# Designs tried in a protein design run: peptides against a protein of PDB entry 8HF1. Part 53

Target 1, 320 residues: chain A of PDB entry 8HF1
Amino acid sequence: NVMLYATKPTEVMVSFPHQEQVLTVTRLISAEIEKFYVSLDLMNIGVQPIRRSKSLQCLRDPSKKSFVKQLFNDFLYQMKEYGIYAASIAIISLIVEFDIKRRQAETLSVKLMHRTALTLCEKIRHLLVQKLQDMTYDDDDDNVNTEEVIMNFSTPKVQRFLMSLKVSFADKDPKDICCLVFVERRYTCKCIYGLLLNYIQSTPELRNVLTPQFMVGRNNISPDFESVLERKWQKSAIQQFRDGNANLMICSSVLEEGIDVQACNHVFILDPVKTFNMYVQSKGRARTTEAKFVLFTADKEREKTIQQIYQYRKAHNDIA

## One batch from the design tools (peptide; made by RFdiffusion4, then SolubleMPNN)

Design b2_p13_1_s3 (from b2_p13_1, 8 letters changed)
Fold by OpenDDE base, seed 3:
Structure b2_p13_1_s3 (fold): chain B 320 residues (1-320), chain A 13 residues (1-13)
Amino acid sequence: as target 1 above (320 residues)
Amino acid sequence: DLDEPIEEISLSL
């Protein structure tokens, strides 16, 4: 009986300084969004038709106002957690979404609401891009997508993540890399994907080594709200990762839902591990020989994070 | 200081 000792992944914790860089631009953007919420609450958009889902649960379509507020709240979270550079990419996704919703608006009042949201996003984008340009000494180099600009306008967490990728994958064979990056929120997947595309393109040691993709998990609450385009994108991204055409996959916690992703040699947890299930399932993807499982923690939360991981390990060993 | 070495702590007991 050869006990196949499942080689446990090497578990590593990377600490980062808790610096809330409260820039004047982030305060100004937050204040403009708060003013917009006051204006949005005063807007009369009329009674929205209840879409009868054919399934027995009347999922009340979230009010068109609540969805607008959710997108801006997710943007504010991304700006705080990942920095100004990540926020400059995140705002483009809001611009695209509000332009689509403006075009699809059934009423003039809803069209005007989405137009006002879009105008605010364009103002926010301009403020972010101006702040990214303030560090370029040369008036002639409009390229805000350099390694230096990305690093300087990222949070300490994102800086340590990018440094850890560079150290882990510099000059490696792309075929030997199977990397997962876990994030908490759905919208963060696309934001970090855009950041990684620009970082890899600006970093010579990674340009021909890493090919990123992103996967947004299925929204179990309503598969009918997933656009046919999003489902096609997810299937294509998973297939590219299976075929080795992509070697880094960014995922939200939804890999929990039984998407068959290959055994990986690297797993990065960019956001705090909040649940036992998230810990077990993300760690359970690091299955190759010499697999590395990397956690990121703020220095102030280091001891609490270590204790929580040991509790999860004990609980996992008691079930296994 | 971008030159600070990544403090990696092994959690492997």
Scores: peptide ipSAE 0.289, ipTM 0.830, DockQ to the pose 0.106
Fold by OpenDDE base, seed 1:
Structure b2_p13_1_s3 (fold): chain B 320 residues (1-320), chain A 13 residues (1-13)
Amino acid sequence: as target 1 above (320 residues)
Amino acid sequence: DLDEPIEEISLSL
């Protein structure tokens, strides 16, 4: 274990106001999902054969209803934590997943369950897109992917993150950039990736500067659940980042020990640092000369976050 | 204001 005396990264905290986006559309969407849960609980889909995978008995709800609820709960979390614009991208991932599950359904009742979930996702998508379009002044500009729309429909956390990217990377040489963005949840990687693609494309100073990729951490759940597509994507994304064809990588905090990601000059922690291991592993990637490690915190949690980081530093120095 | 400068707090000792 060569704890190389890596140059300690410059550690920075960016604060953001804790504003709950109290939008009528978010309340409507939440209420439609809750109504769907009541309907879902009443659905008779029969007993599904429990595939005895010997690995961790996540009691796969023998009804597959728990998985449907998980995807909608994940969506509700993204809508709350990242905003309506991010939610409009996140819902597409649910649509794709429920369409796959609908096609793979072994029974008509399970097929109908996934079809009902898919219909709700399409309704949610229309409500979100309509709300994004309400700010486009020109009835003819169907383009909801402007810098203004992205900023106005993002949470203060995401706004400060995007501003931090713009300030850090505007008009820089792409070769001088090696950036990691850490998020807590696996599904957030793809959502933030889609948001960043649209933001970079709408921001001239970042066009041809930032090329994002995303890596979905291996689920500790059996490699049998990684679709062949996800494994191919992960290998391709890592290779693009190694070859310098991508210079920004979005990762979940579940980067297993052994993803050989290059030493980075920027590391952004978009979500709260919940564990010492997450702090050490993410900070340990900021090891180039002049490396910057950026944390985001709500203003109300600023003091608590500072104290937590000092505790992690002390614990790290006691082990080093 | 979206134009408010990002308050960066140095955590580096």
Scores: peptide ipSAE 0.288, ipTM 0.829, DockQ to the pose 0.106
Fold by OpenDDE base, seed 4:
Structure b2_p13_1_s3 (fold): chain B 320 residues (1-320), chain A 13 residues (1-13)
Amino acid sequence: as target 1 above (320 residues)
Amino acid sequence: DLDEPIEEISLSL
C-alpha cells in the first residue's frame, strides 16, 4: 500500500472590505419585491389539485406562492452577495422560469400570479440595466459587459475573486488548468457562470485560457421534476470538464454525492465554509502537487474564519 | 483602486 501522501494543497485566504453597496437602486428593488409579497399574499390562487405523484409521499407541492417567494429571495441574496452586475444576470433566470411556469399554469389565477411576477422581473431588469449604463459615458455603447462595468458593479468579494482568477491564470496554457469554484446555492452557479463568461470575454489575458462550465445539484426534493434538459446539461458539463473542453467548473455542494471529478490544481471557495464536510470535500479536490485552496472572507469575519479553518484542519488531522 | 495587490494570507502551516 503506497500511501500516496496526498500533498496538502496550499491554503490561502483572500480578505475583502465589507462595503455594503447601499445603492438607491438596490433599495428600490427590495421595496418593489416587498410590495409584491403583500400583493401575492392577497392573491386567491384556489386549491391546487394534489398532483398524485406515484411516490406515496405527498410532498405538498410547495405552495406556488412559496416557490415564487423563494426565487425572489434567492435573487435578493445574489444582488447582496455578488452585486448589481450579477443581479442583472440572475433576473434573466427568474424571467425564464416564470415564463415557463406561466405557460404551464393549469388555472387562470396561477397564470395571472406568474404574469405579475414576470412583470416585476422586467421592471427590475430595466432598473438594473439602466444603472449599469449610467457609467457608460458614450451614449452609443450599449455594452454593459466591459471589465470596468463588471468590476465597478460587483461586490468586493467578487472583485477579489475576479482579480485572483486573472493573477492565477493570465496567459497560461488552458491544458494546465483544472479549477473548481464552490458556491453555496444552486442558482448562484448559473449567475456566476454568466458573469465569468462576460468577464473572460472582456479580459484578453483570459479569453483563450479559461472555458467555464457550471454544475447544478440534483434537486433532492423531486428527481421527477428535474427537467430532462437540466439532467442532460449536468451530464454534458461534467463530460466537458473530464475531457478538458472546460477547465473551470462552478459547482454547489453536489460534489459530496460522489461525483468523480479529476484532481484539480485550483479550488476557490467563493462563499463561506459552513460545514466540516464542505471543507474536507472541497479541499480533497485540490490533489495536485502545487494545488491551491483559496478562501474568501470579509475583513470583519477574518479572525472567525481563520479560527474555524484551524478547527476543521485539527478535526481532519485527528480523523486521518 | 483595482490596482491594490490581493492580500493573500497563507493558511499553510
Scores: peptide ipSAE 0.285, ipTM 0.828, DockQ to the pose 0.106
Fold by OpenDDE base, seed 5:
Structure b2_p13_1_s3 (fold): chain B 320 residues (1-320), chain A 13 residues (1-13)
Amino acid sequence: as target 1 above (320 residues)
Amino acid sequence: DLDEPIEEISLSL
């Protein structure tokens, strides 16, 4: 019962400027995805064999098209919300997913659809990597993973998040750190994990201080689509975090499902708090005496976010 | 400037 612990973490809001990074590359990528959607809508994939999966919950989109659009929409969201650097990592997840779906395709038409999506992802990856390399005189992919490149190609939100991590954890004992990072979307966990791995490796003050892991929620909609590998990874990641072999855990809103994670001293909410439950559950993980609960908000949304947090606090105090 | 101090607003009442 997370609600019973009136944990009073220090609550902090970090503001970030609303900069629309109007990069030509992001416009080009968005336009290529929109063109692909038009082509995808015109694709006749025929009647797909409905395997009677006994689980009614596998709403396998019988068209398989909505899933393709969802992945690209999630990518577009990540590119917008986290920046080009994060997008370069996020696109790899799409490549992996579409390659799996291409190999698992029951029909030639579906195989072709996933191949076309994959080809677009490779084009997008190239455009992103090329743009990251524009700041590096050297064409080597390793040179795009510098602190400078990560920061310059991240959104102000991600920049402030990374700065907040650096300030909070520079040269600290890894044992004194128990950090949670909450993100809204399942796919963002992997993206921010990859970004953090590269940032930590490129930041000497955080190297050997932060050991990140990620957990993705059980997709209640289709546990059957969770690869055995993903389930093994999740179990391993949770265990590593429990054992102290990892001290930073990136998670989606899945704390709602009762993942019993230790009391943390830092909780970062990277995405907007949309629900009272998310606020209570995430804040309820900041249980140590010196626990810090950090929210990120756009400057334009600061007052609205403050008011919403006060409403959630009031509602929590009225129930407690 | 990436070296600008993070503006932290205390929400603690």
Scores: peptide ipSAE 0.292, ipTM 0.831, DockQ to the pose 0.124

Design b2_p13_1_s4 (from b2_p13_1, 6 letters changed)
Fold by OpenDDE base, seed 3:
Structure b2_p13_1_s4 (fold): chain B 320 residues (1-320), chain A 13 residues (1-13)
Amino acid sequence: as target 1 above (320 residues)
Amino acid sequence: DLDKPLEEIELEV
């Protein structure tokens, strides 16, 4: 049903320089995670209790080690794509998850595995925070949450995104704003939400203008693994956005599958548009007369991005 | 509208 209304938002492409900021701290963190993977592969976590789900006796739950590796791989992706400041927020989510898993551990070996992962996350957090503090000249201001620190320790893509928010929304009426921000990965929603809270609080022109929320989609996790807390948070976040108590929503690709969100005047695509479906569904949320649909591209990928958007426009017009 | 170019913006930091 999103396809029937030819929404004609203004499509905007923001370019950014392709800089691989390979800092010494990011190399050190990557090397510590790789050493941890070698140690994790050598850990004997024993026979796992059979989960009461009817499907076959895999006596070894490779899923517990696989889940630990997945969280660190998602962290490494966020550090590369969004920068050190975003990584300092992302690592807190890993600390919380591994502490929960450590407390819920049914065996001493599984408890020790999650404890070792937690100790590594605490070391990574310390290395990240220490690097953020290297720019504060004043020994007394422990506040790493300034506009300057956020900008300097963010990737060029995130810098251009934050500047685009400032230019678009500085000193506007909060009631006139209905903004969506699309990201590819579930864990990125919470990371970018934490970054935006700190950026908005540090930016006088935005602190009384933007009220962010985030929503992670259901599709990649069985409803049985979604905590009651996560489901309550999603319902509350959607309701706050419908009631106008929040005017910026960070979403993974799952606003695609049937969450009725109101017509928005701004849609930002922070990550590359990889599919025609993502293009149609995200663009289909920009429905007001002056709606903007904003994309970000590296300079080296500019021509390829333009060609891909024109192909998607043609394919959308042939179906409409 | 198929032929409408993308609006391109360069933001300096």
Scores: peptide ipSAE 0.373, ipTM 0.881, DockQ to the pose 0.729
Fold by OpenDDE base, seed 2:
Structure b2_p13_1_s4 (fold): chain B 320 residues (1-320), chain A 13 residues (1-13)
Amino acid sequence: as target 1 above (320 residues)
Amino acid sequence: DLDKPLEEIELEV
């Protein structure tokens, strides 16, 4: 029981300026997604055969449209919370997923729906990449993955996170590093993983120091073929982290579900700590003698964050 | 321990 171990990590709060990246490109992308939702609601995808229901009743599967909207809503969240650079990575994940769904589509109408979503993702990708290239006078795809571009097109939170990694881990022995990065959303794990790969590659002090991996929450809702691949990926990622082949793990609520990970010396909470359980479980992973538990807060939310952490400390001590 | 303030860090970009 993670709650019973008196973990005494050093709790660190990193502040960042509250800046909304209100770029014209983000407004254009949001407007294109909104227009797409209107079109999607008008699409007749017909009645879908329910393969697993004992009922031969073809139901209209609203879940297929809702899933498409969920992915774009998660993308919009990532673009807002992590910035344009992270969004350029996130959109690739949507492209891959919609292409899989397009290929797996049993009906022409569903195939067309996923094709339309895919076409929008390609347009969004182009808009994002073009905006990243506007700073790099070079048309080369490799030039958008520099430390400078990553930093400039990341939110203040992500900038401070990356800087915190650089300060914490520059020129360290990779064996001495056991780092967890907690994020709220499942899809953020892969987005931040892709961002970190590019950042680490572009940062000489980190390229041979940090080896990231990510762990995605199990979606219990669809035990389809995707769930087997995800389970294999999770198992491999955990094993790499246990074996020391990866020393930084990006994870969502999966570690709350009782996945046993070794004692870590660094725990970063990239997203706001929304629950006492998240606080206790994430903090409970920082178990080494000099373990750090690092939080990020906007300056405007500083006082609220401090008060929330003190409340969680008190509540944890009252149970211990 | 409960009363230990959070270590606050401001990182300049």
Scores: peptide ipSAE 0.375, ipTM 0.880, DockQ to the pose 0.741
Fold by OpenDDE base, seed 5:
Structure b2_p13_1_s4 (fold): chain B 320 residues (1-320), chain A 13 residues (1-13)
Amino acid sequence: as target 1 above (320 residues)
Amino acid sequence: DLDKPLEEIELEV
């Protein structure tokens, strides 16, 4: 029970300006997704036979359309919250998922639905990559992965997160680092992992210092959706972090379910702390004497965030 | 400990 540890990490709040990146490309992408939803609603995919599997499959939309909309809505959220560079990585995960679903389709109509979604993802990928290339003189795909391009096409929150990593870990011994990064959404773990790989590779002071890994917690909504591969990946990622083969772990809020990870010296909360449980469980991982617990807040939400953290501190001391 | 202010950091880009 992580709640019983009276951990006293140094709590740090990093502010960032509330800037809505009004890019023409983001408006175009959003409009193309909305047009696709109208087309998707008109698609006749038939009534899928309710397979009497006693599994949570009975709660699946027989149309499978809701799942397609969920993936695009999660992509739109990531593009807004993390920026167009993060979106260029996130779209690859949608391409992979829709290509798998297209191959696994039991009917021609479902195959065509996933093919149309995949075609839209390739168009979105092209629009994003073209926009990243506007800062590069060379058309080589590797040239879009520079520190400058990553920083310029990231949201103020992500910029301050990357700067906080650089300031905290530049030229340090990798053995002295045990870092957790908490994100709200499962798909964000892989997106931020891909962003960090490119950022670390483009930043000499972090090369051979930070070795990132990601984990997605167990899907309580449908254990049948977790591929055997995803469960193997999760176990391998946790083991690499325990063995010190990775020193930075990106995880969703699933540490609430008691994933046993080692005592960390840094905990970053990239997304807003929404619950007291998330506060206690994440803070309870910062267990070393000089541990840091770092929060990110928009300037407009600064005072609200401060008051919320003081309320959580009080409530934690009343139960500890 | 309850009354320790949050350490606030502003990072310039």
Scores: peptide ipSAE 0.380, ipTM 0.884, DockQ to the pose 0.755
Fold by OpenDDE base, seed 4:
Structure b2_p13_1_s4 (fold): chain B 320 residues (1-320), chain A 13 residues (1-13)
Amino acid sequence: as target 1 above (320 residues)
Amino acid sequence: DLDKPLEEIELEV
């Protein structure tokens, strides 16, 4: 029970400037998604046979349209919270998902719906990649995966996170590192993983130091549709982290999955701590001597965040 | 503003 361990990690708060980068490209992408929602609402996909999955409880909205809107809303969130570079990785996950759903479509109308969503994702990908290339003055180097491009097209939060990783882990022994990165959303795990792979590969001081993995939670929405490959991959990622073959793990939840991970020396909370339970459990993973627990906050929300952390500390001490 | 140092605030325990 993680609550029983009075872990005293050093708690660190990293502030970042509240910069709403209202880029023309992000406005254009948002407007194209809203136009697509209007078109999607007008599509007649007919009555779909509800496959009664035996697990009555998690009503995945049986609306195939609702699922399409959810994926684009999760993409819009990632673009806003993590920036254009992260969005260029996130859109690839939507392309893969909509191509799978297009192939699995039982009706021509549903096939057309997923095809239209896929065409929009390809347009969005092109707009994002073009914007990433516009900063490379050299027309010849199509490589948008440089440290400079990643930093310039990331939000201030992600910039400070990457800087904090570089300062914490530059030229360290990989064996001395056990790092957790907590994010709010399942889809963010894969997006931040892709960003970190490219950043680590572009940063000489980190290339042979950090080996990232990600864990996406068990799909509580439909365990029956979770591919055997995804479940095998998740088990492999956890095992690699336990064996020390990976030293940085990105995850969205500690509890629901029974993630028995070792005591970590670094825990990063990339997204706001919304609950006392999230605070206690994530902090409870920073259990080594000299463990660090790092929080990120916008400058405008700094005082409110500090007060919230002190309230959680008090509540934790009153229960212990 | 990539040149701004990390403003790390240690939250006293």
Scores: peptide ipSAE 0.287, ipTM 0.827, DockQ to the pose 0.105

Design b2_p13_2_s1 (from b2_p13_2, 5 letters changed)
Fold by OpenDDE base, seed 5:
Structure b2_p13_2_s1 (fold): chain B 320 residues (1-320), chain A 13 residues (1-13)
Amino acid sequence: as target 1 above (320 residues)
Amino acid sequence: SLSVEYEDLDELL
């Protein structure tokens, strides 16, 4: 048995300052969402009859209100964790989803609920875009997508991540790059993808070097919520990454055992490593001889992160 | 200029 000593990737930590950017606009947006929740709780949308189809439909809140609150809570999380620029991209995904649900509404009350949510999203979008434009002299929407605007309206974590990409990949051959970026949440994949497209387009040294894609893990909670379109898109994104048509893949932590992705030379963990399984699976994708495994940590959580990685390394060496 | 500081985890552990 030649134990092929799989060359352990170089494990690197990048620290970032814990700065709560207390922007007046983020407080205003949070307060508008809270007011909307009070209004939403008062909305009579009727009791939808629990259709007796046993398994997966019983978890749908018959009010559909919980789902609306979940989307806004996920948006608030993205605004806090990734910044105002990322939030301006994330809000577009909510607009699209609420417009689809408004059109698919079977009742006038449900249609009105999704219309009210959509109106709030358009107000939030306007507040975010206006704040991005405060740094631009020209009123054109294209001027908000500069490297400077992206960096200034991103959290310290995202700033360090973008700089790490620039330093690691500036003027490199696209064929020599196989990069994975792990994030915790499903909706973060699309948000960071949109941010990276704009950042790469605004950064000459990364133009034609990085071609990003994103992949959302299978939604284990309800395969019925995965549109046939989402499943087709995921399969296409994986194939583009395998064929080398994309060299950077953004994944949610729901890379369960079943996604056969090629050996990568760079793995970035943008969000905290919460489980041993996530550590082993993500690290196990950095399989080239010179592979890098990059962790991002807040300065406040640095010691705790180091101790967690030590415990995970020990546990991995005891099993291997 | 934003600097990226890289710390090797093998030196820290």
Scores: peptide ipSAE 0.467, ipTM 0.903, DockQ to the pose 0.758
Fold by OpenDDE base, seed 3:
Structure b2_p13_2_s1 (fold): chain B 320 residues (1-320), chain A 13 residues (1-13)
Amino acid sequence: as target 1 above (320 residues)
Amino acid sequence: SLSVEYEDLDELL
């Protein structure tokens, strides 16, 4: 019995400088969102009619305001963690969501609340796009989707991630690539997907090599509120990745929930590994003979990251 | 040019 020694993936760490990009535009956007929260708290949206969902949880009045604040807080997080370019993509998702909620509003007060949120998102979008255009020397080239603009307006973490993709996959056969990218938050999956589409299209060495998809984790709060469209998208994205029509998949906690994804040769952890389960499950997807498991860490958190991985390795060996 | 530095975790642990 040749015990097939399960080839352990090569585990590598990529360090990046801890730079808080404190730009004037990011401060202005944060201040406009804070002013909007003060205005939102003063809005009387009245008692919302109880939608009889099958689950008897009356979505009370505070739920609609809390959802608006959650979307803007997730946007502020994405702007801080991934940069202005990623924020310019993230704001489009808020515009789409608030326009849907505005059209579906059962009361004039709720319609006005979502309209005010939408107007703020359009102002934020304009401020972000204007800042991306400030680096284009040619007044005539409206194309903010160049490799240079993406790199210059991304955080050091995202810069190192994009460079790692270019070094790892430049001019390779797309059939030899099975790549996973893990992120912490569900909304980050779509944001990083949009960023990667533009980066791959602007990078000749990757344009015919990488075909990205994304998967969003199930909403733990209510699987009934997942739109039929989101569920169809998830099934289609998984199937495209299984069929080899997509070779890079961006995931949040979805793979932790037992979605059967094939063995991959590359696994990138873009956000910090916060749990033992995240470490074991993400690493457990890197199962080919030459598989790489890549972690990203800020220089300031390097020692703490190394110690945390050591503890997870020890705990995994004690259970195995 | 920005370089990507890769550190092997098996050498660090």
Scores: peptide ipSAE 0.462, ipTM 0.903, DockQ to the pose 0.747
Fold by OpenDDE base, seed 4:
Structure b2_p13_2_s1 (fold): chain B 320 residues (1-320), chain A 13 residues (1-13)
Amino acid sequence: as target 1 above (320 residues)
Amino acid sequence: SLSVEYEDLDELL
């Protein structure tokens, strides 16, 4: 029923150059994480008591080591896909998580493991911040949160995304904006949110125009481990977006859970569209008159992206 | 100035 009245959004593609920013700092950070994995594999943390969670199915690997590796692998992905500036924000989320896990540790060996991970995160944070400061010729302004620093230390994808926001929304009335930004990963929502807060604050044309929020999908792995704080934050973020107190929402694949999000005039797909369902659901949120659906693609993947969208359009027309 | 070029997918398909 919702399909019948949706005006077809204008579907737009933005290409960006495939630059592997092979910075010495990113290689150093990757090598330090790999060295840490070798040390982590040698750590004896003992047999962890299997808390019989009643939900049998999503056994998160009860290896507290697997969770540590997952967080660093997600950080490495964010550093690669979004750049050094985004990585400087992402590392703070790891610091917070490992400090919580260190305090909640039931054994000295597990406490030491999380402490070692935390020490590595502080080293990585220092390396990232130092590299961001190396472009500020003025020794006195420790403020790495300028439009210039954000742009120069972001990947071409993120640069094109930020420029697309500036071109689309500069000096507009906040009430006329309803924007969704889709990302693939849960942790990317927080990282891109932090980046956007700093970018908007550093861009005069956007300061009073864009109010970002982020929504993380329900943790299908264990709703019982979702902190009361995370659930409160999700409800508050959705409500702020419904009430117009936020006009830009960053979300992962949350649409599968039937979260009722209003009709939007802009939908940005920051990461590759991997499924037909993601394409139809995200495009189906661009429902206003003159709504835009914006895709980002590397030049190298441009032809493959065009062909993939063609196949999704064909499949959608064959079902309609 | 970095320019953002928008390509219409209806023209490309």
Scores: peptide ipSAE 0.463, ipTM 0.903, DockQ to the pose 0.788
Fold by OpenDDE base, seed 2:
Structure b2_p13_2_s1 (fold): chain B 320 residues (1-320), chain A 13 residues (1-13)
Amino acid sequence: as target 1 above (320 residues)
Amino acid sequence: SLSVEYEDLDELL
């Protein structure tokens, strides 16, 4: 009953051209990561002492190599889906993570593994930064963070997203803005957050209008790996968004985890809507009278996206 | 000029 009186958000779709052009730098980076995986598979990290498991079975901890591969696979995804500029931010997160893991390493072999991963990340960072600088004619690090560089080195999806933010929020009162941005992957939240910080800073119409935050879903697979710091940061970010100290929140699957976020006037779905629950829950956050629910789709996937939304709408109406 | 084209899903469905 109460849901029937909720003003339905205006649902809009933004199409973007499919980018087939793989830059030479992205191919080089992918090839360096693949070579690293071959090297990583050959690394003998030895038997790791299992501190907590009752089984004294000295399992080779494939989880440590698997985690390294996961981070690089997430980086490759971010580079592909969001572009070189986003990748330059994403690689810093890998550098930080591998440096932490290197310092926390209980064995020399694990320390060496994380050091090798870190060395690759620094090489990738250099390749990305060099490619960003090739357009700016200036050796100054500040020149890579311009609106132009961000736009030119972002995927068409990210370009349309940034333009949608500019058109939607240019010179608006920050208090009138409550924006959610949904992304599929946990690590994408931080990458898009860093991109948005730089974009907002470089865009005069947005610098005093948008204050972004991000929140990452709890990794239910390994709650023990969630640092106390990450949990504190998530609470702080949510509180800042509730208090209006942040007016744009980047989320992953946070809504599925029962994190209560306020009613928003804008909801952007940056990645494809893969589940009915994601559609209903994300749309259900766009609850103001003039709320907009914005989907991004590649032109090639436009028809499939429309059909998928039709199916979700039908399923929602059959349950309501 | 980079324009953002918005398509209304209620018109497409």
Scores: peptide ipSAE 0.457, ipTM 0.900, DockQ to the pose 0.775

